# Peptides against a protein of PDB entry 6FRK: the designs that were tried, part 14

Target 1, 411 residues: chain A of PDB entry 6FRK
Amino acid sequence: NEEVLNAMLKEVCTALLEADVNIKLVKQLRENVKSAIDLEEMASGLNKRKMIQHAVFKELVKLVDPGVKAWTPTKGKQNVIMFVGLQGSGKTTTCSKLAYYYQRKGWKTCLICADTFRAGAFDQLKQNATKARIPFYGSYTEMDPVIIASEGVEKFKNENFEIIIVDTSGRHKQEDSLFEEMLQVANAIQPDNIVYVMDASIGQACEAQAKAFKDKVDVASVIVTKLDGHAKGGGALSAVAATKSPIIFIGTGEHIDDFEPFKTQPFISKLLGMGDIEGLIDKVNELKLDDNEALIEKLKHGQFTLRDMYEQFQNIMKMGPFSQILGMIPGFGTDFMSKGNEQESMARLKKLMTIMDSMNDQELDSTDGAKVFSKQPGRIQRVARGSGVSTRDVQELLTQYTKFAQMVKKM

## One batch from the design tools (peptide; aimed at target 1 L326 T334 D335)

Design b1_p11_2_s1 (made by RFdiffusion4, then SolubleMPNN; from b1_p11_2, 10 letters changed)
Fold by OpenDDE base, seed 4:
Structure b1_p11_2_s1 (fold): chain B 411 residues (1-411), chain A 11 residues (1-11)
Amino acid sequence: as target 1 above (411 residues)
Amino acid sequence: ALEFLKFLNEL
């Protein structure tokens, strides 16, 4: 039993290291799991694999919990949020995402660009803020980030903004001059929260970087970015361990809405390759897809129409980027759809929907839509002409529908 | 939804 446990723990440790989990945390997890598993309960014929998986999951949940309650903004108050992080961490993009998140929740939100080091930092922030209709402040002439941050914070305080986000300079290296600048800005604006933005794709470097920031600046929150890429998210555990600060949000893509509150259970489930069924359910519920219950009942009865397929394509398109949706399904790793394949997949869905837009209600609402078209081949030609596609494209859609309708009948 | 998304990935 101990050899089997050690073998399974070795596989888990390897998988966690391949997920960019810091070697010290992996060692600690191994010892904690070994100590949490009662070998006597393992002898009683319980599924040893499920027990180890549960113990691993429980210890990963503890590694993501810093034991400190996340800061939350107070409604009707002025909340100053300072962002810190390296260049390329996604800091500036994340400022805009956080501002947009609070704005959508009915908070009076604004952005300040205190990045004087990077040419075009203010133009980039202005572009992002303007697209999202978020008020912004910055300067093209002022070179002192302390002055810009102070003036911007004062301006937006006087205008009764509730969420005041300050983006700071990001450098490529941890230079003492950067930390001095961050301290001067922090002292001047007295932020209610300091957010460290970390790129998950830096792998094993996450711990050293997060520690270097925490040792110089009082980081109170972490945001992890680039969890849509090849980063398996193990660096997030390193950031929590190094900063002793909670992850408050994650960046899940390049779009301004590719941003969500951090949830421990879904994140650990995804890290373990178990998928994020809960996050998929939550995302489906947030979309207020009113007809999901009616569809589930139809599917339980083995009924599936071309209209039901069209509605599902609409639902999928509303869920956002395919890469994220796929990454929520168990067994579909983030690697299954490269970013290039996502645009092509969305174009393919739009093409299929355009074909269905040329169908009539009799064709769409038939429980045997393929048979309606097979009995009257002139319908295929009509739909092909109406949608500007080949008769082959319509036949391919009907073939896809038939495969799915057969699968639903077997459920 | 999940089975439909799996089906779309097989297409």
Scores: peptide ipSAE 0.023, ipTM 0.546, DockQ to the pose 0.068
OpenDDE base, seeds 1, 2, 3, 5: peptide ipSAE 0.005, 0.018, 0.021, 0.019; ipTM 0.390, 0.546, 0.509, 0.520; seeds 1, 2, 3 fail the geometry check

Design b1_p11_2_s2 (made by RFdiffusion4, then SolubleMPNN; from b1_p11_2, 10 letters changed)
Fold by OpenDDE base, seed 1:
Structure b1_p11_2_s2 (fold): chain B 411 residues (1-411), chain A 11 residues (1-11)
Amino acid sequence: as target 1 above (411 residues)
Amino acid sequence: LLEFLKFLNEL
């Protein structure tokens, strides 16, 4: 029994190290799991694998919990949120994402650019804010970030803003001058929350980076960025361990809406390759895909057309990153993300849609679209020419459609 | 949709 436990824990520890979980945390997890498993209950014929998986899951949940309640903004108050982090962490983009998140929830939200170090920082923030219709403040002439932050906070307090987000300067590395500037800004504006933004893609460097910030600045919240399917998320555990601060949000892509509240259970499920059925259901419900009564009735009758497939491709494209959606499905482990860049999968879907855009209504609305094309091969050549693709690409699409239409007939 | 996503992953 102990040998089986040690073998299974070795596999889990390897997978967690491959997921960029810090080696110290993986060792501690292994010890905690060993201490939490009753060896006597393992003898009772219970599924040893399920017991170990549950123990691992429970101990990972504890590693993401700093034991500190996350700060939340108070409605009808002025909440000043200061962002800190390295250059390239996604800090400026995350400021805009958080502002947009609160704005969509009916909060009076604004952005301040106190980054005087990076050329074009204010133009980038202004561009993002303008696209999202978020009020913004900054200067092209003032070089002191303390003055800009103070003036911007005062202005938006006087205008009764509820969420006041301050973006600060970053650096390529931890520098004393960066931390001094951050402390001066923090002292001047007295933020209600200091948010550390961390790039998940830096892997094993997450612990050292997060510690360096926490040792210099009173970080109260963490946002993890670049969780678009390539980042294995293990660095998030290191950030929590080093900062002793909760993860409040995650950035899941390049779009302003690729931003979600941090949920511990779904995150750990994804980290373990168990998928995120809850998050998939939430995304399906947000898209109102279930309101397609006409499609549901067709599917119940075993009917599926090329048009129905086109509509499903449009729905999938609205769900965001294809890699992230697949990672929500149980059994589609992180290894499926290695077979294609997210951009390549989306380009493939767009290519298939472009082929279908060259089809006529008779072809699209046929309950046996493949048979329409097989009876008249000249249709394949027409569609191929119209969409700028090979006849092979059209045949591949029709083969794929036929496989799915056969699956629907068996449902 | 779930079965369609599974199908797309087999593509």
Scores: peptide ipSAE 0.030, ipTM 0.700, DockQ to the pose 0.116
OpenDDE base, seeds 2, 3, 4, 5: peptide ipSAE 0.030, 0.027, 0.026, 0.027; ipTM 0.699, 0.679, 0.670, 0.681; seed 5 fails the geometry check

Design b1_p11_2_s3 (made by RFdiffusion4, then SolubleMPNN; from b1_p11_2, 10 letters changed)
Fold by OpenDDE base, seed 4:
Structure b1_p11_2_s3 (fold): chain B 411 residues (1-411), chain A 11 residues (1-11)
Amino acid sequence: as target 1 above (411 residues)
Amino acid sequence: LLELLEFINKE
């Protein structure tokens, strides 16, 4: 029994290391799991794998819980949120994402660019803020981030903003000058929350980076970025362990909408390859797919058109990164996407939609679209020419449509 | 929807 336990724990530990979980945390987890497993219960014929999985899950949940409640903004108050983190961590983008998140929730939100070090920092923030219709402040002439931050905070306080986000300089490295600047800004603006932004893709460096920030700045919250990429999220555990601060949000893509509140259970479930059915349901509900009563009714009748497929492709595009969506499905491991660049999958989807954009209403709305094309092969050639693709590409699309239409007829 | 996602990723 101990050999079986040790073998299974070795597999889990390997998978966690491959997920960028810090070696020290993996060791601690292993010992905690061993101590939590009753070997007598394992002898009683309970599914040893499920017991170990549950023990691992429980201990991972503890690793992402810093034991402190996350700061939350107070409605009707002025909440100053200062962002800190290295250049390339996604800090500036995350400021805009957080601002947009709160704005969509009906908060009076603004952005301040206190990054005087990076050329074009203010232009970048201004561009992002303008696109999202978020009020912003910054200077092209003031070089002191303390002055900019103070003036911006004061301005937006006087204008009764509820969420005042201050983006700071990140530098390329952990430098004493950076930490001094951050402390001066923090002292001047007296933020209600200091958010450390960390790139999850830095792997084993997450712990050292997060610790260096926490040792210098009173980090109260963590945001983890680039969880849409190769980062399996193990760096998040390192961030919590080092900062002793909760993860409040995660960045899950390049779009301003690719930002979500951190949920412990779904995150650990994904980390273990168990999927995130709840998060998938939430995403589906956000698409208002239920408002398409007409589609649901068609599906119940075994009807599926090329237009219905096109609408589903549009819905898929709105769900965000394919890797993220697939990672929510149980049994779709990260390896399923390892062969496909997300950009390639998106390009393929766009190509399929472009083919369908060259179809007419009769072709799109036919309950037997494949038969329409098979009866008149000239339609395939027309669509191929109109979309700039081969006749083969159109035939492949129609072949897949036929498979889906057959599946729907069996539902 | 899931089947569509699978299709997009199988090629």
Scores: peptide ipSAE 0.031, ipTM 0.714, DockQ to the pose 0.078
OpenDDE base, seeds 1, 2, 3, 5: peptide ipSAE 0.030, 0.030, 0.030, 0.034; ipTM 0.713, 0.699, 0.697, 0.716; seeds 1, 5 fail the geometry check

Design b1_p11_2_s4 (made by RFdiffusion4, then SolubleMPNN; from b1_p11_2, 11 letters changed)
Fold by OpenDDE base, seed 1:
Structure b1_p11_2_s4 (fold): chain B 411 residues (1-411), chain A 11 residues (1-11)
Amino acid sequence: as target 1 above (411 residues)
Amino acid sequence: LLELLRFINEL
C-alpha cells in the first residue's frame, strides 16, 4: 500500500513539476498528502486512486489559499488600485482588462499611466482605454511618475470615479530604482490595493520574482497573466506562497475580455487536467446558446444542417481561445495542445466557415447536405471555386458534417 | 456543443 501510494505521488509530483509548480511546494504537498491519507481507510477497498486525487486536490487548494481575504472595492467610494510588476508581465494590458471588467459591472472606472520609463507607455494605455471607452490620464511631458499619479488620482477623485487604476513603470529585471519609484508612488497616492501582476509563462522564476516584489512593496493582491493554452499555471502557487496574497483575477489571452475572477476549484481542476466543467457551463450560458430553442428542437428530432453547423462554429469562435475551451473539457488534457497552435485550429474553423459561405440555401438548409452534394458533384466544384479551396477540402467538410449529423441522429 | 468541440478536435 505504501509503495503504491509513493508511486502515485511520484507521478503527481512529476506532473506538478512539469506544470511549473515550485519544487519546494511539490515537496510540501507530497508530505501533506502523505499525512492527510489515513492508511487504514486505504485498506477498506475504496478506490485508492480517487482518495489520492482528492487528497492532492485538497492540498493544492490550500497552497492557492493564502488565508487572507481578498480586497474588494467599495461601491460609491473612490478605490485606488496601484499595479506593480515587471515589464512584459502584461501589467498595462491587465490594467485595461480590470478597468473594463469593473466598467461592465456598472462601476465608474478610469486609468492613470504613471509609466514614464517606457517610451510609448501612455500611447499604449490611451489606445487600450479609448477602445474600451475608459477615461484615462497621463502626461507626455511630465517625467516624475509621482506627480502624474498624484494629479491623476486627485482629478478622478474630484470627478467621483469609483475605480481608479494606476499603472506604474516596469523594468526588465528587479532594480532598486524601480522599487524606490514604486514606494514613492504608493506613498503619494495611498492606494487601497496594490496588485502584483505576474506572467505565468516564466515558470520556476515566479517564486523569486514574487518574493522580490513582496519584500519591497506591500502587495495585497496578485493577478496572473498568460494563462492561455501553454501556461500550466503552477507559477500561480509560487506567487501566492511568496506574496502571501490572494490571486484575484487571471488573464487568459490577449483580448480585453480574456480576463476572469480567480476561482480556486476550477483552477486546480484545470492544473490537474480534470477540466473545468463549471467554467464551460458558464461560457455556454454567457453565449446564450440555450436561447436557440429552434436548434435544440431540431437536435431532439435528429435534424442537423450545414447552417446549424455554421452557427455552432460561430458560437465556438465567440467562446475565445480554442485551447482554453478544450482545456475545460474533461479528457482533453494538455496533450491535445501538442497537435496544433490555437491559431491553426481557429484558422481551420474559419476555413470551414468560408467554404460554407460559398454554399447556397438549398445546400445549407438540407437535412442531408452531403447527399445534395453527392447527387450533383458540380456543386462541390462550384463551392470550391467560390471559396478558393480544393474540391478535396469541400469533400472533407462534407465528410465531417456527415459524421456529426449521424451522431446527432443517435442522440 | 461538447460533441461539436470533440469533433473539431478530431479534425
Scores: peptide ipSAE 0.028, ipTM 0.613, DockQ to the pose 0.163
OpenDDE base, seeds 2, 3, 4, 5: peptide ipSAE 0.025, 0.026, 0.028, 0.027; ipTM 0.595, 0.598, 0.606, 0.606

Design b1_p11_3 (made by RFdiffusion4)
Pose (drawn by RFdiffusion4):
Parts: structure tokens; sequence; C-alpha cells
Structure b1_p11_3 (pose): chain A 374 residues (1-38, 47-273, 303-411), chain P 11 residues (1-11)
């Protein structure tokens, strides 16, 4: 049985290694699901599912904008990850939700960058800012957020150039652009086909600049997006959106369950009964109930107080014979009144008859009356 | 019966 756990466990470790999941997290997840584990494919895959939900959970809720206030969002990520494409996908998303959204092109390096964001904004009917001539992104971002602030826009999305960590020049310039405009949220946009080099770059982005949200693009293809587990652990940020194509409407919020599945592949007879059950539990205590001075009108009249401390186990064979629908019903007496067929099965395996209940049903009706009167 | 109801009211 120890060999059935390991053959089926190394087959999931290969399923995650093929899904570009970091080898560090696969080796760690393997011994986490091995230590926490101490119709067969369901008792195994349910344990695997719950261990994955433990990894995709960063414990941090997403940053959401406030209507009536200026929200500056700054995009960061590697070269070619889809920042300019996801910039228009997000401005279009909120503009459709009713936000005064605008775009700023703070890319002074990439050829045809302002022309790219201009044509994406021209098409989606979204205001845009940028420059063909201005070579300083700190100047384009500062003079753009200032312009759209004096025009009272609620979502101001600043697009930046692609950068990698080994370029300290572009990492300083990213930090200065973030310090000039002071964004409310910084989004790390990552390609879904990224391999093992993801945790190092995503970590260096978190170190130089405060990354609070992560977007995974190019998920409409064959890439399952396992590199996102390494960006969530590195940036400490949740995934808010995913990209699912080249168009502006190929964009939707991140849901954890479908991503993990792809990455993996009035008084009743019942109340009359419980009140009785507690009066039998407090039943050997009936002598304490006759203690009150001047209250002892009677005690154990006609000896019937002894069988009131004996009827509740026989009535419990009826509850033992009951399932969770009858037991958890608001009116435990209405489930059997409509279907007196349930009065015969309760009588079979519990040894009580269907006759005994007629006297109980009269005793029940009287008890049900004096509680609605209570 | 009356005795039992009086006890129940006393609770």
Amino acid sequence: NEEVLNAMLKEVCTALLEADVNIKLVKQLRENVKSAIDNKRKMIQHAVFKELVKLVDPGVKAWTPTKGKQNVIMFVGLQGSGKTTTCSKLAYYYQRKGWKTCLICADTFRAGAFDQLKQNATKARIPFYGSYTEMDPVIIASEGVEKFKNENFEIIIVDTSGRHKQEDSLFEEMLQVANAIQPDNIVYVMDASIGQACEAQAKAFKDKVDVASVIVTKLDGHAKGGGALSAVAATKSPIIFIGTGEHIDDFEPFKTQPFISKLLGQFTLRDMYEQFQNIMKMGPFSQILGMIPGFGTDFMSKGNEQESMARLKKLMTIMDSMNDQELDSTDGAKVFSKQPGRIQRVARGSGVSTRDVQELLTQYTKFAQMVKKM
Amino acid sequence: EETFEQYLKAL
C-alpha cells in the first residue's frame, strides 16, 4: 500500500513538472501531501486537490478600486509578457463596468509602443496619454496622471516597458516611475508559458517595486500556467485576472477552482422529543424538581412518572431509525404525516409498532399545543 | 397529567 501511494504520487509530480510548476514546489508539495495524508481515484484526488488549494492561497485579498476616487494602476512585468495588451483589456473591463478609465503610455524604449497603445485605446473608445518625443517615462507618467487627475478620472492605468532583473538600469527607472506617480496598485503581468526562470524575476520585481496583484496572460492556449504558483509565492500577491486571447474582450477574473482543475487535469414532534430527552437526562433529577417549598402539589402521580423516564429510549429507536432529512427537518412530524410509509420502516428495525405512535401522536398533539401556547 | 404540566411550567 506504500507502493500505491508513491506510483500515483510521482505521476502527479510529473503532471505538475509538465505544467511548468517550479521543481521546488513539486518536491515540497510531494512531501506535504505525503505527511498530511497519514472510488479509489477520488480518495486520492481529493487529498491532492485540497493540497493544491493550500498553495494557490496567498492569504491576501485583492486590491479593488474605489468609485469617486483616483485609482492609479501601474503595470510591470518582463519583456513581451502582455503588458500593453492587458492594459487595454483592463481599461476596457472597468470602462464597461462604468468607470472613467484612461491609459498612459510610459514606454520610451520599444519601437511602435505609443502607436500600439494608441490603436488599442482608439478602438475601445478609451482616453489615452503618451508621447512620440518624450524619452523619460517618469515625465510621461507624471504629466499624464497629472492631466487625468485634473480631468477627474477614476481608473488611470500606466503602461511601462518590459524589464528584467539583470538590467539594474531599467529596475531603477521602474522604481522612479513608481515613485513619481505613486500607484495605488502595481500589477505583475506574466506569460503563462514561463518556465523555471519565473520565481527569480518575480521575486526581484517584488523587491525593487511593491507588487500587489498578478495577471496571467496567454492562458488561451496549451500553457496551463504553473509558473503562477512561483509569482504568487514571490510577489505575495493573488491573481485577479487572466488573459485568454489577443483581443480586448479576451479577459476575465481569476477563479481558483477552474485553474487548479486545468493545472491538475413552532413546536413539532421533534421538538416535543428533545424537550423530553432533556427531561429524562434531567429525569433522575425529578426529585430535585419536587423540592420547592409550597410547590409540591404532587409527585410521581399514578406511578406514570417512571415510564416518562422509560419512553424516550423507545422513542430514540425511532430517531435511530430516522435519516438526516427527517431528523434535521423543521417539522419532524410533517415528514411522516405526508408519508405514513415512513411510519412502517421506523417500526420494523426499531422493534416499536405503528400502533404505539397513535397514543404517542395524541400525547404529541397535546404537547405541541402547550408550547405554541408557551 | 396536571402534575406533569405544572412541573414543566416550573422549568

Design b1_p11_3_s1 (made by RFdiffusion4, then SolubleMPNN; from b1_p11_3, 5 letters changed)
Fold by OpenDDE base, seed 3:
Structure b1_p11_3_s1 (fold): chain B 411 residues (1-411), chain A 11 residues (1-11)
Amino acid sequence: as target 1 above (411 residues)
Amino acid sequence: DETLLQVLKLL
């Protein structure tokens, strides 16, 4: 029993190390899991794997919880949020994402570019801000980030902005001059929250980087970026451990909507490759898809039409980035989340919908749509001509529909 | 809800 436990813990530890979890945290987790597992309960024939997975999950949840409540902005107040992080961490993009998130929630939001070090930083911020219709401040002539940050914060305070986001200079490496500049900016603007932006793809360097920032500036929140890539997000645990600060948001792509509030349970589930079923439910429910009840009733009766499939494809397209939805589905590996697959998947869904747009109501509303087409092959040729696709593409759609309809009948 | 989720998991 102890050998089996040690073997399973070795596999989990290997998977966590491959997920960029810091070796110290993995060692600590292993010992905590060993202490939490009753070997006598393991002997009783309980599902040893499920028990170990639950113990691992519980200890990972504790590693992501710093025991500190996340800062939240106050409505009707002027909330100054300073962003800090290395160059290439996604800091500037994340400033725009956060501003857009709060703007969509009905906050009066603005952006300040206090990055004087990077050529074109202000143009990049201005481009992002303009695209999102977010007010912005910065200078092409002022070189002191303290002056720009102070003037911008004062301006937007006087204009009664509720969310004032300050993007600061990054560097390629940890430099004392960067930390001094950040401290000077922080002292001048007196931010209500300092957000450290960390790239999840930096692997085992996450701890040392996060610690270096926390040791120099009062980091109160963490945002983890590039969780759409090959990064399994284990570096996020290292950031929490080093900063003792909660993760407040995650960046899941390059689009302005590829940004979500951090949820501990979904994140750990995803880190373990279990998927995010709860986040998928929440995201489906947040969309207020009024017709979900009617569909659920049809599905309970084993009824599924081509129209029902079309409506589901519309719903999936409304859910935002298809990569995020797929990444919530258990068993879709990280390779399905490649940035190339989202546009291709959306193009595939749009192609399938365009084929269905050439179907008639009898074809769309048939509980056995595949038989309607099989009995009258001329329908396939009509739909193919109407949608500008091959007869093969229509047959592939009908084959997919048949697989779905057969699965719904087995539910 | 589980049924809709299972269908969404197939898509």
Scores: peptide ipSAE 0.008, ipTM 0.483, DockQ to the pose 0.035
OpenDDE base, seeds 1, 2, 4, 5: peptide ipSAE 0.007, 0.006, 0.005, 0.000; ipTM 0.475, 0.467, 0.441, 0.354; seeds 2, 5 fail the geometry check

Design b1_p11_3_s2 (made by RFdiffusion4, then SolubleMPNN; from b1_p11_3, 7 letters changed)
Fold by OpenDDE base, seed 2:
Structure b1_p11_3_s2 (fold): chain B 411 residues (1-411), chain A 11 residues (1-11)
Amino acid sequence: as target 1 above (411 residues)
Amino acid sequence: DDSLEKLLKLL
């Protein structure tokens, strides 16, 4: 029993390391999971795999929860939010995304560019702010970020802005001069919240970077960026562990709308390759497609057919950036995200739909479609011939469907 | 790359 536990924990630890989870956190998780699993309860015929998976999931949820309530802006008050982070972390883009998020919610929001170090920082912020119709402040002549931040905050306070976002300079390296500048700005403007922006794609460097920022400035919130790429988000666990601060939002792409409130359960599910069914439901609801309500209702009832998966693929094909949406589907994230441009991802979806077009109504409308095919292997051969694909391609589709349907049944 | 591979060998 201990050998089986150790083998399964090794697979999980490998997957977490491949997801950029810090080695120390993976070791701590392994110890915590071993201490949480009663080996005697595992002997009683309980599904050992489900028990270990649940224990791993529970300990990952604890690692993403710092035990501190996230700061939230107060309506009708002046809320100053200071952004800190390395250059290239997506900090400036994230300032615009957060400003736009609050503006769309009916908050009087503005942006201040206190990045005097980067040439064209103010022009970039001005361009992003103008496109989003967000009021902005900055200078082409003032080189002191403290002066710009102070003047901008005072101006927007006097104009009764509710959300005042201050973008600061980022450096390429952890330089003491950057931390001194950030501290001077923070002391001058007295922000209600300091947001550290972390790039998830830096992998194992996430812990050391997040710690260096927390040790120098009072980071109270974290935003993780570039979760649309190869980064599986393991760096987010390192950020929380180092900063002891909650993740409040995630950046999921380059567009101003590629920004969402952080949800613990969906994030851990995605990190484990379980998909994000809740985020998929939320995204499908945002599209206001007439057929979406019926699909969502079926999903809430734990019903999922091959037809429901087909309709979902049609909706995905209407939504745009396929990589993000496919990464939300259980079993698609690992195989689809790693190798394809958007056109290849679309071609793969079209191939899956073409396989499903060769299925009959009994196969499509079955609540256990995989069992229909497993009981009568001749169906796989028929569908493979009808769609011009291998029997393996049909089996891979049924495996993906089974992973999804098992997740829907657990909701 | 070498540090991850060494670590995977130690796990």
Scores: peptide ipSAE 0.005, ipTM 0.400, DockQ to the pose 0.010
OpenDDE base, seeds 1, 3, 4, 5: peptide ipSAE 0.000, 0.005, 0.000, 0.000; ipTM 0.397, 0.446, 0.378, 0.396; seed 5 fails the geometry check

Design b1_p11_3_s3 (made by RFdiffusion4, then SolubleMPNN; from b1_p11_3, 5 letters changed)
Fold by OpenDDE base, seed 2:
Structure b1_p11_3_s3 (fold): chain B 411 residues (1-411), chain A 11 residues (1-11)
Amino acid sequence: as target 1 above (411 residues)
Amino acid sequence: DETLEKILKLL
């Protein structure tokens, strides 16, 4: 029993290391999982694999929970939010995304560019802010970020802004001078929240960077960016562990709308390649499509058919950025995200829909569609011939459907 | 992809 546990934990540890989870956190997870699994309960004929899976999931959830409640802005008050983070972390873009998020929620939001170090920082912020119709402040002539931040915060306080976001300089090579500048800005404006923006794509460097920021400035919140790329999100665990601060939002792309509130369970499910069904439901709800309520109700009841998957592909085609949405569907993330532009992802969805167009109502409306095909393999050959595809392509579709339907049944 | 497949093979 201990050998089987150790073998499974070795594979989990390897997978987490390949997902950019820091080696110290992976070791701690292994020890915590070993301590949480009663080997005597494993002897009682319980599904050892399910117990280990549940223990791993539970310990990963603890690693992204700092045990500290996230700061939230107060409506009708002036909330000053200072952003800190390295250049290229997506900090400036994330300031605009957060401002736009609160603006869409009916908050009076503004942006301050206190990045005097980067040439064109103010022009970039001004362009993003103007496109989003967000009020902004900055200078082309003032080089002191403390002066710009102080004047901008005072201006927007006097104009009764509710969300005042301050973007700061990011430097790669002069850590001490950056941290001193950040501390001077923080002391001058007295922010209600300091947000550290971390690039998830930096992999194993996430811990050291997040720690360096927390040791110098009072980071109270984390935003993780570039989770749409090659970054599997393991760096987010490192950021929480180092900062002892909650992740409040994630950046999922380059567009101003590619920004969502952080949810622990969906994030861990995605990190484990289980998909994000809750985020899929939330995105489907945001589209206000006439059939959304019926689909959401079916998903909540653990019912999922090939027809429901077809309707979901139609909805995905209406939503735009296919790669992100497909990455939320269990079993589609691996096959669709790694190999194509948006057009190739759309062509793959259209191919899957064409396969389903060759299915009959009994196959489409079955709550166990994969079992209908497994019992009568001649159906696979019929559908393959009808859609002009291989029997393998139909089997791959049924495998993806089965992964999704099994997850919906566990919700 | 292989990491997610390994995690999924474990889960």
Scores: peptide ipSAE 0.000, ipTM 0.347, DockQ to the pose 0.021
OpenDDE base, seeds 1, 3, 4, 5: peptide ipSAE 0.000, 0.000, 0.000, 0.000; ipTM 0.391, 0.430, 0.289, 0.399; seeds 1, 4, 5 fail the geometry check

